# Peptides against a protein of PDB entry 3HTU: the designs that were tried, part 81

Target 1, 75 residues: chain A of PDB entry 3HTU
Amino acid sequence: RRPEEWGKLIYQWVSRSGQNNSVFTLYELTNGEDTEDEEFHGLDEATLLRALQALQQEHKAEIITVSDGRGVKFF

## One batch from the design tools (peptide; made by RFdiffusion4, then SolubleMPNN)

Design b2_p26_6_s4 (from b2_p26_6, 10 letters changed)
Fold by OpenDDE base, seed 5:
Structure b2_p26_6_s4 (fold): chain B 75 residues (1-75), chain A 26 residues (1-26)
Amino acid sequence: as target 1 above (75 residues)
Amino acid sequence: MVLPSEIVLNEEEKKEFYEKLKERKE
Protein backbone atom coordinates (compact mmCIF):
# COMPACT_ATOMS: atom_id res chain seq x y z
CA ARG B 1 0.00 0.00 0.00
CA ARG B 2 1.02 3.56 -0.64
CA PRO B 3 1.19 6.02 2.25
CA GLU B 4 -1.98 7.70 1.01
CA GLU B 5 -3.79 4.38 1.11
CA TRP B 6 -2.61 3.73 4.65
CA GLY B 7 -3.75 7.21 5.58
CA LYS B 8 -7.18 6.46 4.21
CA LEU B 9 -7.46 3.29 6.27
CA ILE B 10 -6.31 5.05 9.42
CA TYR B 11 -8.70 7.93 8.98
CA GLN B 12 -11.57 5.59 8.21
CA TRP B 13 -10.93 3.88 11.52
CA VAL B 14 -10.78 7.21 13.34
CA SER B 15 -14.06 8.28 11.78
CA ARG B 16 -15.88 4.98 12.23
CA SER B 17 -14.90 4.81 15.89
CA GLY B 18 -15.94 8.41 16.49
CA GLN B 19 -12.50 9.56 17.53
CA ASN B 20 -12.20 12.69 15.43
CA ASN B 21 -10.47 15.46 17.40
CA SER B 22 -8.68 12.81 19.45
CA VAL B 23 -4.96 12.74 20.14
CA PHE B 24 -2.86 9.61 19.76
CA THR B 25 0.74 8.71 20.28
CA LEU B 26 2.19 7.16 17.16
CA TYR B 27 2.85 4.06 19.23
CA GLU B 28 -0.74 3.47 20.25
CA LEU B 29 -1.96 3.85 16.66
CA THR B 30 0.10 0.90 15.47
CA ASN B 31 0.73 -1.01 18.71
CA GLY B 32 -2.28 -0.25 20.86
CA GLU B 33 -5.07 -2.61 21.79
CA ASP B 34 -7.70 -0.41 20.16
CA THR B 35 -6.24 -0.96 16.68
CA GLU B 36 -5.30 -4.60 17.13
CA ASP B 37 -7.78 -5.79 14.51
CA GLU B 38 -6.97 -3.05 11.99
CA GLU B 39 -4.86 -3.62 8.89
CA PHE B 40 -2.48 -0.85 9.90
CA HIS B 41 -1.65 -2.45 13.24
CA GLY B 42 2.05 -3.16 13.32
CA LEU B 43 2.79 -0.64 10.58
CA ASP B 44 6.34 0.67 10.73
CA GLU B 45 6.72 4.20 12.03
CA ALA B 46 8.32 5.54 8.86
CA THR B 47 5.37 4.46 6.74
CA LEU B 48 2.95 5.67 9.41
CA LEU B 49 4.50 9.12 9.32
CA ARG B 50 4.16 9.29 5.55
CA ALA B 51 0.53 8.23 5.84
CA LEU B 52 -0.15 10.87 8.46
CA GLN B 53 1.63 13.48 6.36
CA ALA B 54 -0.77 12.68 3.54
CA LEU B 55 -3.68 13.23 5.91
CA GLN B 56 -2.04 16.41 7.12
CA GLN B 57 -2.10 17.77 3.59
CA GLU B 58 -5.85 17.19 3.62
CA HIS B 59 -6.17 18.95 6.99
CA LYS B 60 -7.38 15.73 8.57
CA ALA B 61 -4.47 15.33 10.95
CA GLU B 62 -1.66 17.24 12.60
CA ILE B 63 1.57 15.57 13.64
CA ILE B 64 2.86 16.86 16.97
CA THR B 65 5.80 16.47 19.29
CA VAL B 66 5.77 16.44 23.09
CA SER B 67 9.15 16.22 24.78
CA ASP B 68 10.80 13.33 22.96
CA GLY B 69 7.55 11.69 21.89
CA ARG B 70 5.50 12.15 18.75
CA GLY B 71 1.79 11.95 18.20
CA VAL B 72 -1.05 13.04 16.01
CA LYS B 73 -4.33 14.86 16.42
CA PHE B 74 -7.10 13.95 14.01
CA PHE B 75 -9.74 16.36 12.79
CA MET A 1 5.78 19.08 9.25
CA VAL A 2 5.82 18.31 12.96
CA LEU A 3 4.41 20.92 15.31
CA PRO A 4 5.11 21.52 18.98
CA SER A 5 2.26 20.37 21.20
CA GLU A 6 1.82 23.90 22.50
CA ILE A 7 0.48 24.92 19.12
CA VAL A 8 -2.00 22.08 18.67
CA LEU A 9 -3.02 20.92 22.15
CA ASN A 10 -4.60 22.66 25.11
CA GLU A 11 -3.35 22.05 28.63
CA GLU A 12 -5.74 19.18 29.27
CA GLU A 13 -4.79 17.45 26.03
CA LYS A 14 -1.11 17.90 26.76
CA LYS A 15 -1.50 16.38 30.19
CA GLU A 16 -3.31 13.37 28.77
CA PHE A 17 -0.67 12.98 26.08
CA TYR A 18 2.11 13.03 28.67
CA GLU A 19 0.36 10.23 30.51
CA LYS A 20 0.15 8.21 27.30
CA LEU A 21 3.86 8.69 26.72
CA LYS A 22 4.59 7.50 30.25
CA GLU A 23 2.53 4.39 29.69
CA ARG A 24 4.66 3.56 26.66
CA LYS A 25 7.93 4.12 28.49
CA GLU A 26 6.89 2.03 31.50
Scores: peptide ipSAE 0.348, ipTM 0.789, DockQ to the pose 0.170
Fold by OpenDDE base, seed 4:
Structure b2_p26_6_s4 (fold): chain B 75 residues (1-75), chain A 26 residues (1-26)
Amino acid sequence: as target 1 above (75 residues)
Amino acid sequence: MVLPSEIVLNEEEKKEFYEKLKERKE
């Protein structure tokens, strides 16, 4: 899958689960319990970042950093 | 692009996010 395609899957999950405007660490998106049944679970961080960057271009997400830890807020 | 959390998150969200980062290290 292309990053944009991964981004679509991720955003669909965020939307379906009603978690828009929520903040996630990158780790919990791909390694957390809440996404265990999602296709993007286990996705490598590099690809995840590219996916989120694609969403960011669409103003659907914003990648953030806290104390050198990265995360994302979905919109 | 990666933005500083202060631009996107309020203090409560920042605190929660920080806790999540700690949980990862546990």
Scores: peptide ipSAE 0.355, ipTM 0.793, DockQ to the pose 0.169
Fold by OpenDDE base, seed 2:
Structure b2_p26_6_s4 (fold): chain B 75 residues (1-75), chain A 26 residues (1-26)
Amino acid sequence: as target 1 above (75 residues)
Amino acid sequence: MVLPSEIVLNEEEKKEFYEKLKERKE
């Protein structure tokens, strides 16, 4: 899958689970219990970042950093 | 582009995010 395609899957999950405007660590998106049944579970961080960057270009997400950890807020 | 949390998050969101990071490192 291309990064844009991964981004679409991730954003679809965020939207259908009612978590728009929520903040996630990158880890919990790909390793958390809440996404175990999603295709993007276990996705490597490099690919995840590219996917989120694609969403960021569409103003659907913003990648953030705090306390030496990265995350994302969805819109 | 990666942004500092202060630009995107309010204090409550920042606090929650910080706790999530701590839980991961435990």
Scores: peptide ipSAE 0.348, ipTM 0.791, DockQ to the pose 0.167
Fold by OpenDDE base, seed 1:
Structure b2_p26_6_s4 (fold): chain B 75 residues (1-75), chain A 26 residues (1-26)
Amino acid sequence: as target 1 above (75 residues)
Amino acid sequence: MVLPSEIVLNEEEKKEFYEKLKERKE
């Protein structure tokens, strides 16, 4: 899959989940219990970042960093 | 581009993010 395709899958999950919290650590997106059944579960961080960067270009996400941890906010 | 959380998150969101990071390290 292309990064854009992974991004689409991730964003679809975010949209369908209906969560109030739109902020995630990168770890919980690919290793969290909430995404165990998703195709992107277990995705390597490098590919994940490229996917999120694709979403960022569409103004659907913003990658953030704080205290040696990375995350993303979805819009 | 990666941005500092202070630019993107409010205090509530930042707090939740910190908690998530702690949980992973624990």
Scores: peptide ipSAE 0.353, ipTM 0.789, DockQ to the pose 0.174

Design b2_p26_7_s1 (from b2_p26_7, 16 letters changed)
Fold by OpenDDE base, seed 4:
Formats: structure tokens, C-alpha cells, sequence
Structure b2_p26_7_s1 (fold): chain B 75 residues (1-75), chain A 26 residues (1-26)
């Protein structure tokens, strides 16, 4: 899958689960318990970042950096 | 960035770290 396709799957989950306007760490998004049944669970962080960047271009997400940590806010 | 977003991120980081080691993109 292309990053844009991963982004679509991720955002579909966010929307269907009512997680819009929520914040996630990158680790929680791909390794957390809440996404265990999703196709993007276990996705490598580099690919995840590219997927989120695609969503960011569409104004559907914003990648967040605090100190040395990263997360994402969905809209 | 809005302060509440920073706080939420840090809170979630702590929750995840309590059970496993977090991974971050260098």
C-alpha cells in the first residue's frame, strides 16, 4: 500500500470509532490495544509517518512533536 | 501548538510507557 492508502485506512478507523479531535502517540496508533484488529496495526513507524503526512496535507491530521516525543492529532 | 494538546500527548506517553517501551521516529 502507498502511504496515502494507509492514511485512508487510518482515518477511516478514526472516523468510525469517533476518535476525531483525539491525540495519539505514534506507538499507540500502531501498537496500542485499541487498534489490534486494524490492518495498520504493526505498521512500521516510518511508513506510518508518511501516511500521517499525507493526511496532514489533507488537513485531516497534524503531527505533533513535544520534547523528544511525537504524536498525532486527528481532525 | 495549543497547551492542552501538549498535555494530552504527555499524558498518553506516560500511560503507554507504564506498560511498554514507546518508539519514536528519530
Amino acid sequence: as target 1 above (75 residues)
Amino acid sequence: MEEKVKKLLEEMKKMVESGTVQKYVP
Scores: peptide ipSAE 0.086, ipTM 0.651, DockQ to the pose 0.101
Fold by OpenDDE base, seed 1:
Structure b2_p26_7_s1 (fold): chain B 75 residues (1-75), chain A 26 residues (1-26)
Amino acid sequence: as target 1 above (75 residues)
Amino acid sequence: MEEKVKKLLEEMKKMVESGTVQKYVP
């Protein structure tokens, strides 16, 4: 899958689960309990970041930095 | 690892609420 395709799957989950306007760490998205049954569970961080950047271009997400960690807010 | 994630998440949420988050720029 291309990054934008991963982004689509991720955002679909966010929308279906009512997690819009929520904040996640990158680790939580791909390794958390809430996404265990999703296709993007276990996705490597590099690919995840590219997927989120694609969503950011569509104004559906914003990648944020706090201290030395990264996270994402979905809209 | 889970504890670290939770702590970071809480910190991020607080930063979002305070409006002091920094947008990631590659």
Scores: peptide ipSAE 0.103, ipTM 0.660, DockQ to the pose 0.845
Fold by OpenDDE base, seed 3:
Structure b2_p26_7_s1 (fold): chain B 75 residues (1-75), chain A 26 residues (1-26)
Amino acid sequence: as target 1 above (75 residues)
Amino acid sequence: MEEKVKKLLEEMKKMVESGTVQKYVP
């Protein structure tokens, strides 16, 4: 599965679960309790980052850096 | 808005670093 395809799955979950405008750490998104049943649970961070970058190009997400940590805001 | 987002991320990060939430290690 390509990063863009992962991005689609992630955003579909965001939309269905009403998480638009929510903020996540990258860890929470792929390892958190809220996404345990999602296909992207356990996704490696490198692939996740590329997926989120694809969403960012579509203005559906923004990758945020705080100090040396990363998170994402969905729109 | 930006300040609030940053605050939330820092709090979440601190929880992980403090051991409240165990990080995944491959």
Scores: peptide ipSAE 0.080, ipTM 0.617, DockQ to the pose 0.074
Fold by OpenDDE base, seed 2:
Structure b2_p26_7_s1 (fold): chain B 75 residues (1-75), chain A 26 residues (1-26)
Amino acid sequence: as target 1 above (75 residues)
Amino acid sequence: MEEKVKKLLEEMKKMVESGTVQKYVP
């Protein structure tokens, strides 16, 4: 899958689960219990970042950094 | 950045630091 395709799957989950406007660590998205049944569970971080960057271009997400931590906010 | 977002991320960082979840590695 291309990053844009992964981004679509991730955002679909966010929308279905009512997580819009929520913040996640990258680890939570791919390794958390809440996403165990999702296709993107276990996705490597590099691909995840590219997927999130694609969503960012669509103004559906924003990758954020606070101090030494990094996460993502979905809209 | 919205202050609310900063707070949430900091809270998550604290949980990660405590060993609850894996630390982020760029």
Scores: peptide ipSAE 0.073, ipTM 0.629, DockQ to the pose 0.085

Design b2_p26_7_s4 (from b2_p26_7, 17 letters changed)
Fold by OpenDDE base, seed 2:
Structure b2_p26_7_s4 (fold): chain B 75 residues (1-75), chain A 26 residues (1-26)
Amino acid sequence: as target 1 above (75 residues)
Amino acid sequence: MKEKIEKLLEEMKKQVEEGKVKKYVP
């Protein structure tokens, strides 16, 4: 899958679960319990970041970073 | 925009501090 396709799957999950306007760590998205049954579970960091960047260009997400981690907010 | 980003960061920090999510550092 292309990064844009992964981004679509991720955003679809966010929308279906009603978690728009919420913040996630990158780890939570790909390794958390809530996404165990999703196709993007276990997705590598590099691909995940590119997927989220694609969503960011569409104003559907914003990647955020702090000293103790990196996260993303979905809109 | 800066204020928006700061708020988002605080929200993420709060979640991590509460143990709801794991920290992620490449």
Scores: peptide ipSAE 0.079, ipTM 0.655, DockQ to the pose 0.088
Fold by OpenDDE base, seed 4:
Structure b2_p26_7_s4 (fold): chain B 75 residues (1-75), chain A 26 residues (1-26)
Amino acid sequence: as target 1 above (75 residues)
Amino acid sequence: MKEKIEKLLEEMKKQVEEGKVKKYVP
């Protein structure tokens, strides 16, 4: 899958689960309990970042930093 | 690891509410 396709899957999950306007750590998205049944579970961080960047270009997400940590806010 | 991640999440959520988060630049 292309990053844009992964981004679509991720955002679909966010929307279906009603978690727009929520903040996640990157690890939580791909390794957390809430996404265990999703196709993007276990996705490597590099690909995840590219997917989120695609969403960011569409103003559907924002990759954020706190200290040395990274996460994402969905809109 | 889990505790560290949870702490980061709480810090992130707090800073989002306070408007102090920074956009990641690759």
Scores: peptide ipSAE 0.125, ipTM 0.694, DockQ to the pose 0.841
Fold by OpenDDE base, seed 3:
Structure b2_p26_7_s4 (fold): chain B 75 residues (1-75), chain A 26 residues (1-26)
Amino acid sequence: as target 1 above (75 residues)
Amino acid sequence: MKEKIEKLLEEMKKQVEEGKVKKYVP
């Protein structure tokens, strides 16, 4: 899958689960219990980042950085 | 939106501190 395709799957989950406007760390998004049954579970961080960047271009997500690392907010 | 993001970032930091989420450091 291309990053854009992964982004689509991720955002579909966000929408279906009502997680819009929620914030995730990159880790919990792909390694957390909440996404365990999703196709993107276990996705490598590099691909995840590109997927989120694609969503960011569509104004559907924003990658955030804090002293503790990186996360993402979905819109 | 900046204010909203800042608030969410603080919440995320708190959760990380409490061990509820994993930290990601590039």
Scores: peptide ipSAE 0.059, ipTM 0.632, DockQ to the pose 0.074; fails the geometry check
Fold by OpenDDE base, seed 1:
Structure b2_p26_7_s4 (fold): chain B 75 residues (1-75), chain A 26 residues (1-26)
Amino acid sequence: as target 1 above (75 residues)
Amino acid sequence: MKEKIEKLLEEMKKQVEEGKVKKYVP
């Protein structure tokens, strides 16, 4: 899959799941228990970042950073 | 590992609420 296709799958999950909190660590998205049944579970971080960057261009996500890590906020 | 991730997530959520989050630029 292309990064844009991964981004679509990720955003579809976010939209369908109706999560109360829209902020995730990158690790939580691909290795967390909430996404175990999703196709993007286990996706490498490099590909994940490219997927999220594609969503960022569409204003559907924002990759954020704090002092000791990165995450993503979905819109 | 899980505890570390949970703490990081909580800190990130707090900073988002406070508007102190920086956009990541590769």
Scores: peptide ipSAE 0.162, ipTM 0.729, DockQ to the pose 0.791

Design b2_p26_8_s1 (from b2_p26_8, 15 letters changed)
Fold by OpenDDE base, seed 1:
Structure b2_p26_8_s1 (fold): chain B 75 residues (1-75), chain A 26 residues (1-26)
Amino acid sequence: as target 1 above (75 residues)
Amino acid sequence: KEEEEKLKKLQEEIEEKAKELEKERE
């Protein structure tokens, strides 16, 4: 899959999951319990980042960088 | 446990940063 395709899958999950918090660490998205049944579970961080960057271009997400790592806010 | 604590701390930092970004846009 292309990064854009991964981004689509991720955003679909976010939109339909009924989550109370739209902010995630990158680790939570690919290694957390909430996404264990999702196709993007276990996705390498590099590809994940590219997927999120694609969503960011569409104004559907914003990648957040802090001292201890990165996360993402979905819109 | 240590890794879990680190993850929790990272989550808190990201949430705080997200709030700051929202305030900047208001």
Scores: peptide ipSAE 0.327, ipTM 0.772, DockQ to the pose 0.882
Fold by OpenDDE base, seed 4:
Structure b2_p26_8_s1 (fold): chain B 75 residues (1-75), chain A 26 residues (1-26)
Amino acid sequence: as target 1 above (75 residues)
Amino acid sequence: KEEEEKLKKLQEEIEEKAKELEKERE
């Protein structure tokens, strides 16, 4: 899958589960309990980041960088 | 557990920054 395709799957989950306007660490998205049944669970962080960057270009997400890591807010 | 606390702290930092960004947009 292309990063854009992964982004689509991720955002579909966000929308279906009512997680819009929620904040996640990158780890939570791919390794958390809430996404265990999703296709993107277990996705490597590098690919995840590219997917989220694609969503960010569409104004559907914002990648947040702090001292000890990164996260994302969905819109 | 160290890893759980580390993740929790990271989550808190991200949430805090997200709130700051939201305030800046208002």
Scores: peptide ipSAE 0.325, ipTM 0.772, DockQ to the pose 0.894
Fold by OpenDDE base, seed 3:
Structure b2_p26_8_s1 (fold): chain B 75 residues (1-75), chain A 26 residues (1-26)
Amino acid sequence: as target 1 above (75 residues)
Amino acid sequence: KEEEEKLKKLQEEIEEKAKELEKERE
């Protein structure tokens, strides 16, 4: 899959799961309990980042960088 | 448990940064 395709799958999950908190660490998205049944679970961080960057270009996500790592806010 | 604590701290920092960015847009 291309990064854009992964991004689509991730955003579909966000949109349909009804998450109360739209802010995630990158680890939570691919290794968290909430995504265990999703196709993108276990996805490598590099590919995940590219997927999120694609969503960011569409104004569907914002990648947040802090001292201890990165996260993402979905819109 | 140490890794869980690190993850929690990261989450808190990201949430704080997100709030700051939101305020900057007001």
Scores: peptide ipSAE 0.333, ipTM 0.775, DockQ to the pose 0.886
Fold by OpenDDE base, seed 5:
Structure b2_p26_8_s1 (fold): chain B 75 residues (1-75), chain A 26 residues (1-26)
Amino acid sequence: as target 1 above (75 residues)
Amino acid sequence: KEEEEKLKKLQEEIEEKAKELEKERE
């Protein structure tokens, strides 16, 4: 899958699970309990980041950088 | 649980940063 396609799957989960306007660490998205049944579970961070960047271009997410790492807020 | 604390701290920082960014847009 292309990053855009991964982004689509991730955002679909966010929307369907009511996680809009929520923030996640990158780890939570791909390794958390809440996404265990999702296709993107276990996705490598590099690919995840590219997927989120695609969503960011669509104004559906914002990648947040802090001192201890990165996360994302979905809209 | 050290890893849990690290995750917690990261989450808190992300949430704080997100709030700051939201305020900038208001």
Scores: peptide ipSAE 0.338, ipTM 0.779, DockQ to the pose 0.906

Design b2_p26_8_s2 (from b2_p26_8, 13 letters changed)
Fold by OpenDDE base, seed 4:
Structure b2_p26_8_s2 (fold): chain B 75 residues (1-75), chain A 26 residues (1-26)
Amino acid sequence: as target 1 above (75 residues)
Amino acid sequence: DEEKKRLEELKKKIEEEAEKREEERK
């Protein structure tokens, strides 16, 4: 899958689960309990980041970097 | 668990940063 395709799947999950405007660590998205049944569970961080960057271009997400790591807010 | 604690603190920092940016956009 292309990063944009992964982004679509991730955003669909966010929307369907009613978690718009929520904040996640990158770890939560790919390794968290809440996404165990999702296709993007276990996705490598590099690919995840590219997917989120695609969503960010569409103003559907904001990648947030702090001293100890990165996360994302979905809109 | 140290890793759990780290991730919780990380999420807190991300949330704070997100709120900061939201306020700045208003």
Scores: peptide ipSAE 0.625, ipTM 0.892, DockQ to the pose 0.924
Fold by OpenDDE base, seed 3:
Structure b2_p26_8_s2 (fold): chain B 75 residues (1-75), chain A 26 residues (1-26)
Amino acid sequence: as target 1 above (75 residues)
Amino acid sequence: DEEKKRLEELKKKIEEEAEKREEERK
């Protein structure tokens, strides 16, 4: 899958679960219990980041970087 | 668990940063 295709799957989950405007660490998205049944569970961080960057271009997400790591807010 | 604690603190910082940016955009 291309990054934008992964992004679509991730955002579909966010929308279906009603978690728009929610904040996640990158770890929560791919390793958390809430996404265990999703196809993107276990996705490597590099690919995840590219997927989120694709969503960011569509104004559906904002990648947030702090001193201790990165996360994302979905819109 | 140290990793769990680290991730919880990280999430808190990200949430705070997100809120800060929202307020700055108002």
Scores: peptide ipSAE 0.625, ipTM 0.892, DockQ to the pose 0.932
Fold by OpenDDE base, seed 2:
Structure b2_p26_8_s2 (fold): chain B 75 residues (1-75), chain A 26 residues (1-26)
Amino acid sequence: as target 1 above (75 residues)
Amino acid sequence: DEEKKRLEELKKKIEEEAEKREEERK
């Protein structure tokens, strides 16, 4: 899959998951319990980042970098 | 678990940064 395709799958999950907050660490997206049944579970961080960057270009996500790592806010 | 604690603290920092940016956009 291309990064854009992964981004689509991730955003679909976010939109349908019923989560109250839209902020995630990169780890919990691919390794968290809530995404165990998703196709993108276990996705490597490099590919995940590219997928999120694709969503960011569409203004559907914002990648947030702090001293200890990175996360994302979905819109 | 040190890794779990690290990730929880990371999540908090990300949330704080997200909120900061949201307020700045208003």
Scores: peptide ipSAE 0.626, ipTM 0.892, DockQ to the pose 0.888
Fold by OpenDDE base, seed 1:
Structure b2_p26_8_s2 (fold): chain B 75 residues (1-75), chain A 26 residues (1-26)
Amino acid sequence: as target 1 above (75 residues)
Amino acid sequence: DEEKKRLEELKKKIEEEAEKREEERK
């Protein structure tokens, strides 16, 4: 899959998951229990980042970097 | 464990940063 395709799958999950908080660490997106049954579970961070960057270009996500790591907020 | 704790603290920092940016956009 291309990064844009991964981004689409991730965003679809976010939109339908019923989560109250749209902020995630990169780790919980691909390694957390909440996404165990999703196709993008286990996705490598490099590919994940490219997928999120694609969503960011569409203003559907914002990648947030702090001293201890990275995360993302979905819109 | 330590990793879980680290990730929880990381998420908190990310949430705070997200809120900060939201306020700056207003």
Scores: peptide ipSAE 0.623, ipTM 0.891, DockQ to the pose 0.877

Design b2_p26_8_s3 (from b2_p26_8, 17 letters changed)
Fold by OpenDDE base, seed 1:
Structure b2_p26_8_s3 (fold): chain B 75 residues (1-75), chain A 26 residues (1-26)
Amino acid sequence: as target 1 above (75 residues)
Amino acid sequence: SAEKKKLEELKKKIEEKAKEREELKK
């Protein structure tokens, strides 16, 4: 899959999961229990970032960087 | 675990920064 395709799958999960918090660490998305049954579980961070960057261009997500790492907020 | 705590702290920092950005946009 292309990064854009991964982004679509991730955003679909976010949109349909009904979770209260729209902020995630990168680890939560690919290694968390909440996504264990998702196709993107286990996705490498490099590809994940590319996917999120694609979503960011569509104004569907914002990658947030702090001193200890990165995360993402979905819109 | 220590790893879990680190991830929780990271998430808190991300959440705080997200809030700050939203406030700046208003």
Scores: peptide ipSAE 0.545, ipTM 0.852, DockQ to the pose 0.844; fails the geometry check
Fold by OpenDDE base, seed 2:
Structure b2_p26_8_s3 (fold): chain B 75 residues (1-75), chain A 26 residues (1-26)
Amino acid sequence: as target 1 above (75 residues)
Amino acid sequence: SAEKKKLEELKKKIEEKAKEREELKK
């Protein structure tokens, strides 16, 4: 899958999951319990970042960087 | 575990920064 395709799958999950929080660590998205049944579970970080960057270009997500890691906010 | 704690702290920092950015956009 292309990064854009992964991004679509991730965003679909976010939209349908009814999450009360739109902020995630990158680890939560690919290794968290909440995404165990999703196709993007276990996705490598490099591909994940590219997927999120694609969503970011569409203003559907914002990658957030802090001192000890990165996360993402979905819109 | 130590790793779990680090991830929780990371998320907290991300949430704080997200909140900060949201307030700046207002």
Scores: peptide ipSAE 0.550, ipTM 0.854, DockQ to the pose 0.859
Fold by OpenDDE base, seed 3:
Structure b2_p26_8_s3 (fold): chain B 75 residues (1-75), chain A 26 residues (1-26)
Amino acid sequence: as target 1 above (75 residues)
Amino acid sequence: SAEKKKLEELKKKIEEKAKEREELKK
């Protein structure tokens, strides 16, 4: 899958689960209990980041960086 | 675990920064 396709899957989950406007660590998205049944569970961080960047271009997400790591807010 | 605790703290920091950004946009 292309990053854009992964992004679509991730955002679909966010929308279906009613978690728009929620904040996640990158780890939560790919390793959390809430996404265990999702296709993107276990996705490597590099690919995840590219997927989120694609969503960011569409104004559907914002990657947030702090001193200890990164996360994302979905819109 | 230590890792879990670190991730929880990370999330709190991210949430705080997200809130700050939203406030700045107003």
Scores: peptide ipSAE 0.547, ipTM 0.853, DockQ to the pose 0.914
Fold by OpenDDE base, seed 4:
Structure b2_p26_8_s3 (fold): chain B 75 residues (1-75), chain A 26 residues (1-26)
Amino acid sequence: as target 1 above (75 residues)
Amino acid sequence: SAEKKKLEELKKKIEEKAKEREELKK
């Protein structure tokens, strides 16, 4: 899958699960319990970031960087 | 665990920054 396709899957989950306007660590998205049944569970961080960047370009997500890591807020 | 604690702290910081950005946009 292309990053954009992964982004679509991720956002679909966010939308269906009512997680819009929620904040996640990158780890939560791919390794958390809430996404265990999702296709993107276990996705490598590099691909995840590209997927989120695609969503960010569409203003559907915002990658948030802090001193000790990164996360994302979905809209 | 140490890992869990680290992730929790990270999330807290992300949440705080998210709120800060929202406030700045308003």
Scores: peptide ipSAE 0.546, ipTM 0.853, DockQ to the pose 0.906

Design b2_p26_8_s4 (from b2_p26_8, 13 letters changed)
Fold by OpenDDE base, seed 3:
Structure b2_p26_8_s4 (fold): chain B 75 residues (1-75), chain A 26 residues (1-26)
Amino acid sequence: as target 1 above (75 residues)
Amino acid sequence: MKEEEELKKLKKKIEEEAKKREEEKK
């Protein structure tokens, strides 16, 4: 899959799952309990980041970097 | 596998940064 395709799958999950908090660590998305049944579970961080960057270009996500790591806010 | 407590701290920082950016838009 291309990064854009992964991004689509991730965003579909975000949109349909009804999350109370739209902010995630990168680890939560690919290793968290809430995404265990998703195709993108276990996705490597590098590919995940590229997928999120694709979503960011569409104004559907914002990658947030802090001193201890990265996360994302979905819109 | 990362330490759960460290992940919790990381998420808190990300949430704070997200809130900061939202407030800056006002």
Scores: peptide ipSAE 0.587, ipTM 0.861, DockQ to the pose 0.777
Fold by OpenDDE base, seed 1:
Structure b2_p26_8_s4 (fold): chain B 75 residues (1-75), chain A 26 residues (1-26)
Amino acid sequence: as target 1 above (75 residues)
Amino acid sequence: MKEEEELKKLKKKIEEEAKKREEEKK
């Protein structure tokens, strides 16, 4: 899959999952319990980042970097 | 594998940053 395709899958999950918080660490998206049944579970961080960057270009996400790591806010 | 408590702290920092950016947009 292309990064854009991964981004689509991720955003679909976010949009339909009924989450109370739209902010995630990168780790919990691909390694967390909540996404164990998703196709993007286990996705390497590099590909994940590219996927999120694609969503960011569409104003559907914003990648947030802090001292201890990265996360993302979905819109 | 990352430690759960460290991940929670990281998420808190990300949430705070997100909140900060939201306030800056207002």
Scores: peptide ipSAE 0.587, ipTM 0.862, DockQ to the pose 0.773
Fold by OpenDDE base, seed 4:
Structure b2_p26_8_s4 (fold): chain B 75 residues (1-75), chain A 26 residues (1-26)
Amino acid sequence: as target 1 above (75 residues)
Amino acid sequence: MKEEEELKKLKKKIEEEAKKREEEKK
């Protein structure tokens, strides 16, 4: 899958589960309990980041970087 | 596997940053 395709799957989950306007660590998205049944569970962080960057270009997400790691807010 | 407490701390920082940015947009 292309990063854009992964981004689509992730955002679909966000929308369906009512997680819009919520914040996640990158780890939560790929390793968390809430996404265990999703296709993107277990996705490597590098690919995840590229997917989120694609969503960010569409103004559907904002990647947040702090000293100890990265996360994302969905819109 | 990352430590739960460290993940909680990280998420807190991210939430704080997100809140800050949202407030700045107003």
Scores: peptide ipSAE 0.589, ipTM 0.861, DockQ to the pose 0.803
Fold by OpenDDE base, seed 2:
Structure b2_p26_8_s4 (fold): chain B 75 residues (1-75), chain A 26 residues (1-26)
Amino acid sequence: as target 1 above (75 residues)
Amino acid sequence: MKEEEELKKLKKKIEEEAKKREEEKK
């Protein structure tokens, strides 16, 4: 899958699932319990980042970098 | 894998940064 395709799958999950907070660590998206049944579970961080960057270009997400790692806020 | 406690700390920092950016957009 292309990064844009992964981004679509991730955004669909975010949009359709009942989330109390649209902010996630990158680890939560690919290794968290909430996404165990999703196709993108286990996706490598590099590919995940590219997928999120694609969403960011569409103003659907904002990648947030802090000292201990990265996360994302979905819109 | 990352330790649960470290993951929680990271999440908190990201949430705080997200909140900060949201407030700055006002």
Scores: peptide ipSAE 0.589, ipTM 0.862, DockQ to the pose 0.779

